# Ledger of designs, part 56: peptides against a protein of PDB entry 5IXI

Target 1, 141 residues: chain A of PDB entry 5IXI
Amino acid sequence: TPLLDASSLEYLFAQGQYDLVKCLAPIRDPKTEQDGHDIENECLGMAVLAISHYAMMKKMQLPELPKDISYKRYIPETLNKSIRQRNLLTRMRINNVFKDFLKEFNNKTICDSSVSTHDLKVKYLATLETLTKHYGAEIFE

## One batch from the design tools (peptide; made by RFdiffusion4, then SolubleMPNN)

Design b2_p17_2_s3 (from b2_p17_2, 5 letters changed)
Fold by OpenDDE base, seed 3:
Structure b2_p17_2_s3 (fold): chain B 141 residues (1-141), chain A 17 residues (1-17)
Amino acid sequence: as target 1 above (141 residues)
Amino acid sequence: DPFDIEKGIKKLKSLFE
């Protein structure tokens, strides 16, 4: 597979986020109930990557991010609708766990490991390929 | 692996079951 330059990665990363959220690159069908949960968790993980990339680009620390920052704009719209159907307590727990996960990722992965925005884009696109039905096949062939 | 999110995924899993 040919090497992707910085401009190509930037383009593909932006397009990939759009395609995932808008369900233009639909997530793969779950094979089992457990697989379905794994897919949803991976989507939330993708949100962490996207938000972390955003924060790094803006040179913002987590305390500096808006308090209303959430996974809602960074996951497939279908999944967001599904989560909204859950009761208030469950939604609150998801929000809290996500915030804790984001904090842990920022402190232990981004800061301690010196991960770059380039690394985040590569990881995002690679994960996107595994989550969706056909997206990214040409990129990683 | 700095991108290992298995621990986080396990925590989130309990919220969907």
Scores: peptide ipSAE 0.031, ipTM 0.649, DockQ to the pose 0.129
Fold by OpenDDE base, seed 4:
Structure b2_p17_2_s3 (fold): chain B 141 residues (1-141), chain A 17 residues (1-17)
Amino acid sequence: as target 1 above (141 residues)
Amino acid sequence: DPFDIEKGIKKLKSLFE
């Protein structure tokens, strides 16, 4: 895998986010039911990375973000549709768990300045490679 | 590993079952 300079990494990160959300880089087919759950959980993790990166770039803390911020804009549209089709109780649980996790991640990792925007982009793209069918190969081949 | 989200994933797993 060739080394990417800062400008290339920034471009690939932006493109990767768009392609994942718009399903232009579709997520891989699950091998089992559990694998499907793992994929969805990883997508939610990707949303945490993306939101945290956004907050850092805007020099905003979580309380300064919209109170209704959610994973919806940062996960594949297919997964978003799937979640919206689940019952109200499940959707409420997902929202609460996600918000709690996002808060924990930012308070314990981002606010301590132990993670940079560069680190977030690298982790995001690396995870994108494992999640998608073919797009990941384009990044690292 | 600052990107270890296993704890969060474990909580999320039950929500997708």
Scores: peptide ipSAE 0.031, ipTM 0.653, DockQ to the pose 0.112
Fold by OpenDDE base, seed 2:
Structure b2_p17_2_s3 (fold): chain B 141 residues (1-141), chain A 17 residues (1-17)
Amino acid sequence: as target 1 above (141 residues)
Amino acid sequence: DPFDIEKGIKKLKSLFE
């Protein structure tokens, strides 16, 4: 994988985030039910990365983010629809776990480990390659 | 690995089953 300059990373990160959410770069087909669960978990992780990147770029702490911040705008729309089909208690649990992880990630990973926006973009794009059907080929080849 | 997403949100797995 060639080294990308800052401007290229910004562009690819923004494009990749948009393409993932809008399903223009669809997530890969699960090979098993467990694989499907892993894909969905990775998508939620992608949301954490995206939100954390947003917060860092805005120089905001998590308490300064909108109280209704959630994964909904940062995961594939198809996955969001799938989650919405689950019962209320399950959706509440997903929301709570996501928010807890987001908080923990920002406190311990971002603040304590000095993770940069550059690191987040690199991780996001690398994960995007593994998650999607063909998007990785556009970035790394 | 600070980006170990699988370990960090492993508790979500059962919610998708």
Scores: peptide ipSAE 0.032, ipTM 0.661, DockQ to the pose 0.129
Fold by OpenDDE base, seed 5:
Structure b2_p17_2_s3 (fold): chain B 141 residues (1-141), chain A 17 residues (1-17)
Amino acid sequence: as target 1 above (141 residues)
Amino acid sequence: DPFDIEKGIKKLKSLFE
């Protein structure tokens, strides 16, 4: 497998985000109930990576991002629909925990570890491969 | 590892249980 140059990585990262959200790269089937929860959490983690990458590209810190920033546009549409069907208290909790996690990730990972946009793209694509059924096989295998 | 997503999102697990 040839090494991905910067241009190829940028293209695949953009395509991967689109494929994940539009469910063109469907997430894998859960093996257990707990596995299902882990998959959903991984999707929320992917949203954090995507938003963090966006913020870095725009040279904006989290306080400068829109206050209504959410995972909704950065997770699979199927998962978004599922979350919307949950009760109000659960949805509020998910929103709050996600925002806290995003803030924590930005402060502890981006600021303290000097993580680059390149690193975020690599992690995103690598996680995408493990999270989806067959996506990325031609890239990493 | 700052990119250990599983470790970072452990606090989210209880929300889906």
Scores: peptide ipSAE 0.032, ipTM 0.656, DockQ to the pose 0.114

Design b2_p17_2_s4 (from b2_p17_2, 6 letters changed)
Fold by OpenDDE base, seed 3:
Structure b2_p17_2_s4 (fold): chain B 141 residues (1-141), chain A 17 residues (1-17)
Amino acid sequence: as target 1 above (141 residues)
Amino acid sequence: DPFDIEKLIKRLKSLFE
């Protein structure tokens, strides 16, 4: 974990989100089909981290978040496009799974373990390193 | 199964605990 002051960490976290979504930090190539699913899961996780961070920064509880909250703005655009190509039932399942995941994460991790926004930023960037092709080398090496 | 919720939640929890 890199040692960063609060301002630097905040900037890198914001930039990392942008880079991930805009595919400036492209996700790594899957080695297998299961690896591809794991990558998608990680992207979903990144969305949960980002949204949870936003909610915490705004001092909002999960029920106070917009009802139409979605992963769409928090995952790589390429992945979002890929998901949109899937059938309706699959997309509905993904949406529901994400919402359930967000709830469960907040309940079981944020609330129960007293995770801070600082922790979320650190873990987001750390995960970004493992998820993307070259981001880790740029920031952590 | 597009996403493995339990696996992911478990993984993420372990990152913070």
Scores: peptide ipSAE 0.039, ipTM 0.666, DockQ to the pose 0.711
Fold by OpenDDE base, seed 1:
Structure b2_p17_2_s4 (fold): chain B 141 residues (1-141), chain A 17 residues (1-17)
Amino acid sequence: as target 1 above (141 residues)
Amino acid sequence: DPFDIEKLIKRLKSLFE
């Protein structure tokens, strides 16, 4: 990956979040059912990265975030729509899994590994490149 | 289970080590 200065990285990270959520950078087509599950996992991972970055920038711990924090604003709108159409029990399971994911990521990765906001942005953009069809190819090739 | 939380956490953690 090419070396990016701080200002360029900030811009790309912000724009990348917008493009992912608004589906301007559409996620790749799944090749199998398992691949589809992997893609959804990656999207939830992107939400965790984005929320963690937000919390770190605001000097907030996860318990200080709103009780209703969710993946809904941080995943592709198409995926969010798909999840909303699933039955109540499935949606409850997804919500619980995400909350646990966010908590465990904070405890076992952010705190234990001293991950910085810079690291989160780099990982976010790198994942975005692999998750979407053609986004970021000219930047990260 | 549609999501493998432990697998993802392990993978993400290893990226920063």
Scores: peptide ipSAE 0.032, ipTM 0.667, DockQ to the pose 0.629
Fold by OpenDDE base, seed 4:
Structure b2_p17_2_s4 (fold): chain B 141 residues (1-141), chain A 17 residues (1-17)
Amino acid sequence: as target 1 above (141 residues)
Amino acid sequence: DPFDIEKLIKRLKSLFE
């Protein structure tokens, strides 16, 4: 595992977000249907990390963010397209669960613990390694 | 682990089936 200073970590985190969303670092192929669901869950988790990091950098609490804040800009575009193709009730459920997910994470992890933006970047990159086909290997080579 | 969100992940799994 390479040693990363703050500047390197900031760069890798920003680039990793861009590559994941733009599918330049494509997510790995699912081995089973359940594996596919796990991958999607991890992507939503990545969105929580990214949004929480954004809020912390702006020194904003979640209620101060736009009311329509969502996972859409923080997950792979392919997954976003897949979700948009699901029926209305399913999409509403996903939106509601994600909002609860984000609030729960913020309250229990960010507010109640001493989690920093540094910790979020490390967790994000570590998850990216397990989630993508090749990009993770490139980062930690 | 402050990033242990398995409870929430379980809820998410049911949405993708």
Scores: peptide ipSAE 0.051, ipTM 0.682, DockQ to the pose 0.113
Fold by OpenDDE base, seed 2:
Structure b2_p17_2_s4 (fold): chain B 141 residues (1-141), chain A 17 residues (1-17)
Amino acid sequence: as target 1 above (141 residues)
Amino acid sequence: DPFDIEKLIKRLKSLFE
């Protein structure tokens, strides 16, 4: 993996978020139904990383974030559309579980493990490479 | 279950090990 300076990493992280959400870097095709669920889980994980990074950059605690914070703006638009087509109870469950997940991640990973914004960017890009079809080859070769 | 929260948390924690 090429050595990236802070400025380059910041750029790639921002661009990677944009590419994922806008589906310019399409997520890989599921091999099975279970694989599809795993892909969705990975996308939700990416949302947690992105939101946590945002909060850390703004030096905000989770309670200070907008009360309507959710995964919706941090996952592929195609996946967001798919979730919106599911029944209300399912969507409510996803929302609630995601909020709990975000809190748990903050308490048990960010605070306890002394994770930095740099770490989040690196892990986001690394996960993005494995999640998408052909993205990241030029970054991690 | 729409997604497995325990699996997600474990996966994310492992990213930083």
Scores: peptide ipSAE 0.040, ipTM 0.667, DockQ to the pose 0.713

Design b2_p17_3_s1 (from b2_p17_3, 10 letters changed)
Fold by OpenDDE base, seed 4:
Structure b2_p17_3_s1 (fold): chain B 141 residues (1-141), chain A 17 residues (1-17)
Amino acid sequence: as target 1 above (141 residues)
Amino acid sequence: MHLGNEEDFKKFFSFFY
């Protein structure tokens, strides 16, 4: 893995978010049903990273974020469409778990200053490499 | 585990702990 300066990391992080959401870097095919669930959970995790990074950059606490903060704009559009097709109870569960975890993550990482924006970008890009089919093979490997 | 499992989320973020 090549060394990245701060400017390069910022650029790649922004580009990576766009590529993931717009499915320009499509997520990998699941090997099993469980693998499919893992992939979807990682996508939701990526949303937490992206939202947290945004909040930190704007010097915002979680209560200051929009009331309707959601994963919808931070996950692959294909996955978002898939989730919307699931039954109401499933969607409610996903929403509740996501919100609860986002709060927990904020309390344990952002509020405690244990995680930096740099750490979030690194984790995001590292996950993007394994989550997508061929993204960043020339950059991250 | 099914989608939206909190423990699976924690596993993903274990990188920070």
Scores: peptide ipSAE 0.191, ipTM 0.802, DockQ to the pose 0.594
Fold by OpenDDE base, seed 5:
Structure b2_p17_3_s1 (fold): chain B 141 residues (1-141), chain A 17 residues (1-17)
Amino acid sequence: as target 1 above (141 residues)
Amino acid sequence: MHLGNEEDFKKFFSFFY
């Protein structure tokens, strides 16, 4: 586990977000239907990390964030297209659970536990390694 | 369908707790 300086970490985090969303670092193939759900949940988690990092960098509280904030711009485009194909009730459930957890994470974890942007980037990149196909192997080996 | 469960998110973010 190499130690990265702030500049290197910032670069990798920015590039990792782009690669994940644009599917340049494609997510791994699900082994089972449940594995597929787990992968999707982790992608939604990645969106929470990215949004929280954005909010912290802008020094914005949740009420100051755009009310249209959503996971849609922070998950793989392929997954976003898949979710759009699902029925209305399913999409509503995903949206509600995501918004509720984003609020909880920012209020209880970010504010109360003093999680830093550094911590978010580390978790993001670590998850990216396991979530995608053979990505970051040389960086994290 | 079990997509986006709060419990799964809690597990994912247990790294910070």
Scores: peptide ipSAE 0.210, ipTM 0.809, DockQ to the pose 0.691
Fold by OpenDDE base, seed 3:
Structure b2_p17_3_s1 (fold): chain B 141 residues (1-141), chain A 17 residues (1-17)
Amino acid sequence: as target 1 above (141 residues)
Amino acid sequence: MHLGNEEDFKKFFSFFY
């Protein structure tokens, strides 16, 4: 990945979030069932990155975020639809695990300032390149 | 492997450790 200046990184991060959620940069097809699980977990990870970045930019602590904070608007719409179609217990588990990890991530990493907004954007975009179909082609061609 | 597994998240965020 080429070196990007701050403004370019900010732009690509914002655009990347939009493209991922709106499925303009569609997720790659899973090669196996396990690969499918990995993809979904990466999407949830992307949500953590996006939410944490938002919180940092707004100088908000996690408890100050809306009580209904969720991965739902930070993952691909197709995946969100898929999760909503799963049974209640599964959805509850996903929600709880996500919230717990988000809290842990922010407490242990973000609050200690060991991770910057820059780091979050870099990780987000790097993951996006491997997670989606043909992402980056428009940038590198 | 289950969706949202803590170990999976740790792997994902290993970049920061």
Scores: peptide ipSAE 0.208, ipTM 0.806, DockQ to the pose 0.613
Fold by OpenDDE base, seed 2:
Structure b2_p17_3_s1 (fold): chain B 141 residues (1-141), chain A 17 residues (1-17)
Amino acid sequence: as target 1 above (141 residues)
Amino acid sequence: MHLGNEEDFKKFFSFFY
């Protein structure tokens, strides 16, 4: 992956979020059932990165974020629709585990300054490259 | 591995630890 200046990185991160959520950069097709689970987990991870980045940019702690904060607005719309079709217990588990992990991530990684907004953007774009179909092929190597 | 597994999430974020 080539080195990017701050402005380019900021632009690509913003555009990448939009493309992922709106499915303009569709996620890759799973090769196995386990691969499908891995893809979905990576999408949820991308949501954690996006939310944490937002909180850091706004200098907000998690309690200051909306109480209804969730992965739903930060994952591919197609995946969100798929999750909504699953049973109640599954949806409850996903939501609870996500919230707990988001809190843990922010407390143990973000708040102690171990991770910067720069790190989040780099990880997001790196994951986006492997998660989606041919996205950024001209930019990433 | 199942969706919503905390250990799976931690694996994803091993990059930061």
Scores: peptide ipSAE 0.200, ipTM 0.806, DockQ to the pose 0.590

Design b2_p17_3_s2 (from b2_p17_3, 8 letters changed)
Fold by OpenDDE base, seed 1:
Order: structure tokens, then sequence, then C-alpha cells
Structure b2_p17_3_s2 (fold): chain B 141 residues (1-141), chain A 17 residues (1-17)
């Protein structure tokens, strides 16, 4: 794996977020129904990483996070549309699980200070490579 | 890094489904 300087990492992280959301880096095809659920969970995890990174960069405390914070702007648009088509109970469950996970993760990243913004960017890009079809192969091989 | 792995994310979300 080639070494990335801070500027390159920042650029790739910003571009990776855009490419994932806009489906320019399409998520991989599921092999099974369970694999499909795993892919969706990974996408929601990517949203947690992106939001937590934003909060850390802005030096936000947990109470300062918007009450209406959502994964909707941080996951692939195709997945967002798919979730919107599901029934109310399913959407409520996804929202609750996401909020709980985000809170727990932010406690570890912001409160415990055990994770840096650098770590988040590395984890985001590494996950993006495994989640998408061919994106990032030249960077992390 | 204390972020865990991709599997930990999947397990967490799957626990509630």
Amino acid sequence: as target 1 above (141 residues)
Amino acid sequence: MNLGNKESFEKFFSFFY
C-alpha cells in the first residue's frame, strides 16, 4: 500500500464521499440476500464515519449534533431511494439503529478521543474500496 | 486504530434486524 500524505488523503476522502453518494463508484453486486443486507449495513457505516469526521472537524460536542441528523445525504442515492420505498416500520427501525450506532461511535471518537480524523479517512477509503466494484484498487493494493 | 472492522459495523446493524 502506497503512503499517502495528508493533502492526498484529504482529497481522496472528499472525492470518495462524493463518488459513493452520487453512485459514481457503484456498490458491488450482492451475491446473496444476506450479502445485500451486509452491503446496506456497510453503507450506513460509511455514513457514520462521514458524519463523525464532520463533527470532529467542526469540534462539535454530542449535544450540538442536529436532532434530525440522518444518513440520507451520506449513503448512495440508489440505496436512499430504496429505503424511502420501504414501509414506515422498516424506515423507523433503520433510523433508530443508525442513531444509536452514531451516538455510540461518537462517544468513542469524540468523547474518548481514541480515534483521529486521519483514522476515519483511512477507514472510510479502505471500506470504500471493498464496498464498491473497482474503486480505489490502484490506491490500496 | 480503534475503529474496529467492517464486520463489527455489520454485526451491530444486523443485531437489530
Scores: peptide ipSAE 0.080, ipTM 0.722, DockQ to the pose 0.110
Fold by OpenDDE base, seed 5:
Structure b2_p17_3_s2 (fold): chain B 141 residues (1-141), chain A 17 residues (1-17)
Amino acid sequence: as target 1 above (141 residues)
Amino acid sequence: MNLGNKESFEKFFSFFY
């Protein structure tokens, strides 16, 4: 794995977020129904990473995070559309689970400071590689 | 790489289970 300096990593992270959300780096096709659920969970995880990175960069604490913060702007647009088509109870469940996890994760990233923004960017890009069809091949080979 | 609370991540990714 090539060693990336801070500026290069920052660029790749920003571009990766854009590519994922805009589906320029399309997520891989599910092999089974359960695999589809796993892919969706990974996407939601990506949203947690992105939001937490944002919060850390802004030096925000948990109470300072907007209460209306959502995964919607941080996941692939195609997935967002799919979720919006599901029934109300399902959407409520997704929202609640996401918010609960985001809160817990932020305790470890913002409050405990056990995870750096560098770590978040590395994890984001590494997950992006496995989540998408052909993205990141030149970066991680 | 372990990030934050590993157990929480594993639980989160089992959302549909």
Scores: peptide ipSAE 0.072, ipTM 0.725, DockQ to the pose 0.117
Fold by OpenDDE base, seed 3:
Structure b2_p17_3_s2 (fold): chain B 141 residues (1-141), chain A 17 residues (1-17)
Amino acid sequence: as target 1 above (141 residues)
Amino acid sequence: MNLGNKESFEKFFSFFY
């Protein structure tokens, strides 16, 4: 595996976000119903990473995050459409759980100095490789 | 600091299923 410099990492992170959301890097096929749920959970986790990175780059504090911030623009479009088709109670639950997790994660990334934007990009790309079918094989070999 | 992993994502978001 080649060592990635800062410029290469920035490029790959930006491209990876676009590929995931636009489904150019398709998520892996679920093997079971539970695996399908795990995949969706991972996608929502990816949204947390992306949003937290955005917040850090903008030097936003936790209370400064828009109250209407959502996973909708940071997950695969196919998953977003699927969630929109679910009943109101389920969607409310997803929204609530996501916001709680985002707040908790931001306490570790924005409020604490233990996590950098560099760390978030590395984690995002590493997770993207496991979440998608063939993405990252050239980079992480 | 642990940024979380697949297991942590699954644990937290399992609530909506």
Scores: peptide ipSAE 0.085, ipTM 0.731, DockQ to the pose 0.092
Fold by OpenDDE base, seed 4:
Structure b2_p17_3_s2 (fold): chain B 141 residues (1-141), chain A 17 residues (1-17)
Amino acid sequence: as target 1 above (141 residues)
Amino acid sequence: MNLGNKESFEKFFSFFY
């Protein structure tokens, strides 16, 4: 893993988030059904990281975020479309579970100041490397 | 760096399916 200064890390994080959401860096093909579920879970985890980073940068707690905050802007558009095709009860469950997890993550990490924006960016980019097909080959490989 | 319990994270999101 190359050494990155703060400005380079900020740039790569912003670009990586854009590439993931816009599917310019497409997620890898699942090897099994379980692998497919793991990939989707990791994408939702990426949304937690991205939203938490946003909240920290804006110096606001989760209750101060819009109540309609969701994973939709922070996951691959293809996955978002897939979730939208699922039945209403499933979508409601995903939304509720995600919000509960985001709240828990904030309470345990952000509020306790145990995680910095730097840590979130590093974790995001590291996960992006494993989640996508060829992203960051020139950077991480 | 600790972003939480990985096992709990995976178990939590497995509820989506």
Scores: peptide ipSAE 0.077, ipTM 0.730, DockQ to the pose 0.108

Design b2_p17_3_s3 (from b2_p17_3, 7 letters changed)
Fold by OpenDDE base, seed 3:
Structure b2_p17_3_s3 (fold): chain B 141 residues (1-141), chain A 17 residues (1-17)
Amino acid sequence: as target 1 above (141 residues)
Amino acid sequence: MYLGDKESFEKFFSFFY
């Protein structure tokens, strides 16, 4: 894996978010049903990383974020559409668990400062490579 | 394990531990 400087990392992180959400870097096909669940959970994790990074860059605490903050615009559009078609109880569960975890994680990133924006970008890009089809081969291999 | 599972999230973020 080549060494990426800060500017390159910032660029790739921004571009990676766009590619993931717009499905220009489509998520990989699940090998099993459980693999499908893992993929979707990783997408939600990617949303947490993206939102937390945004909050840190804006020096905003979680309560200062929009009240309707959600994973919706931070996950692949195809997955978002899929979730919207699931039953109400499932969607409520996903929303609640996501918000709870986002709150906990932001305490670690913003309040405790145990996680840096650099760490978030590294984790995001590393996950993006394994999560998507044929993405980042020139960058990470 | 289901979508939004807390254990799955903890596994995902083990990178930071």
Scores: peptide ipSAE 0.195, ipTM 0.809, DockQ to the pose 0.592
Fold by OpenDDE base, seed 4:
Structure b2_p17_3_s3 (fold): chain B 141 residues (1-141), chain A 17 residues (1-17)
Amino acid sequence: as target 1 above (141 residues)
Amino acid sequence: MYLGDKESFEKFFSFFY
């Protein structure tokens, strides 16, 4: 709820990505099996936000992104390890759904200019607050 | 913030169901 200037927002966004991926801000414990699925899907959503932000900052179009672009470097390392332990069909499904959504989201962020880098940072940090155990309670609450 | 159309959003966030 505190007001953040552009510089503060940029710093917190960068730090938040690092904390999430490195599990310095661990994801919250699931309340149910369904909650566990929701948490994992939100992590993948965070990857979409991070990648889209990167692409926008680099002024990259979708065809210019690496062909093997993946969520792997943008989700908690613990979740990445978990996904790698799942069967091939599951991993293929995850990859396909992620790529499809990333393409659509890219159209709305870059092609349609419906989402700004500022919006992405705000959404990322807001989600980080609810996704992790105690991260940013003093900043975002 | 816009997170894509409803179909894509539902597909993505319900993808482990």
Scores: peptide ipSAE 0.110, ipTM 0.718, DockQ to the pose 0.135; fails the geometry check
Fold by OpenDDE base, seed 2:
Structure b2_p17_3_s3 (fold): chain B 141 residues (1-141), chain A 17 residues (1-17)
Amino acid sequence: as target 1 above (141 residues)
Amino acid sequence: MYLGDKESFEKFFSFFY
């Protein structure tokens, strides 16, 4: 992956979020059942990155974020629809684990300055490259 | 591993540790 200046990185990060959520950059097809689980978990991870980045940019702590904050707005819309079709216990588990991990990530990694907004953008774009179908092929190598 | 598994999250975020 080539080096990007701050402005280019900011632009690509914003555009990448939009493309992922709106499925303009569709996620890759799973090769196995486990691969499918990995893809979905990476999408949830992308949501953590996006939310954490938002909180850091706004200089907000998690208690200041909406209580109903969830992965739903930060994952591909197709995946969100799929999750909604799953049973209640599964949805509850996903939501609870996500919230707990988001809290842990922010408290132990973001708050102690171990991770910067720059790091979040880099990880997001790097994951986006491998997660989606041919996205950024002209930019990423 | 299933969707929302903590181990999967830890694996994903090992990049930052």
Scores: peptide ipSAE 0.196, ipTM 0.809, DockQ to the pose 0.608
Fold by OpenDDE base, seed 1:
Structure b2_p17_3_s3 (fold): chain B 141 residues (1-141), chain A 17 residues (1-17)
Amino acid sequence: as target 1 above (141 residues)
Amino acid sequence: MYLGDKESFEKFFSFFY
């Protein structure tokens, strides 16, 4: 993996978010049902990274985040549509777990300051490489 | 494991631990 300067990292992070959400970088095909669950959970994890990065860049604390913050704008549109088609109990579970983990992670990123915006971008891009089909082949060696 | 499992999130974010 080559060393990226700050400007390149910022650009790739922004573009990567767009590519993931708009399915320009489609998520990989699952090998098994469990692999499918892992892929979808990683997508939700990507939403946590994106939202946390946004909050840190805006210097926002947890109480300042909108109460209606959701993963919906930060996951692949295809997955978002799939989740909306699932039953109420499933959607409630996903929402509850996501909000709980977002709160926990924001404590680590903002309150504890153990994670930097740089770390978030690196993790995001590294995950894109393994989560999506053929993404980053020309970027990562 | 299933979608929205807390254990999956913890595994995903082990990179930061």
Scores: peptide ipSAE 0.197, ipTM 0.809, DockQ to the pose 0.562

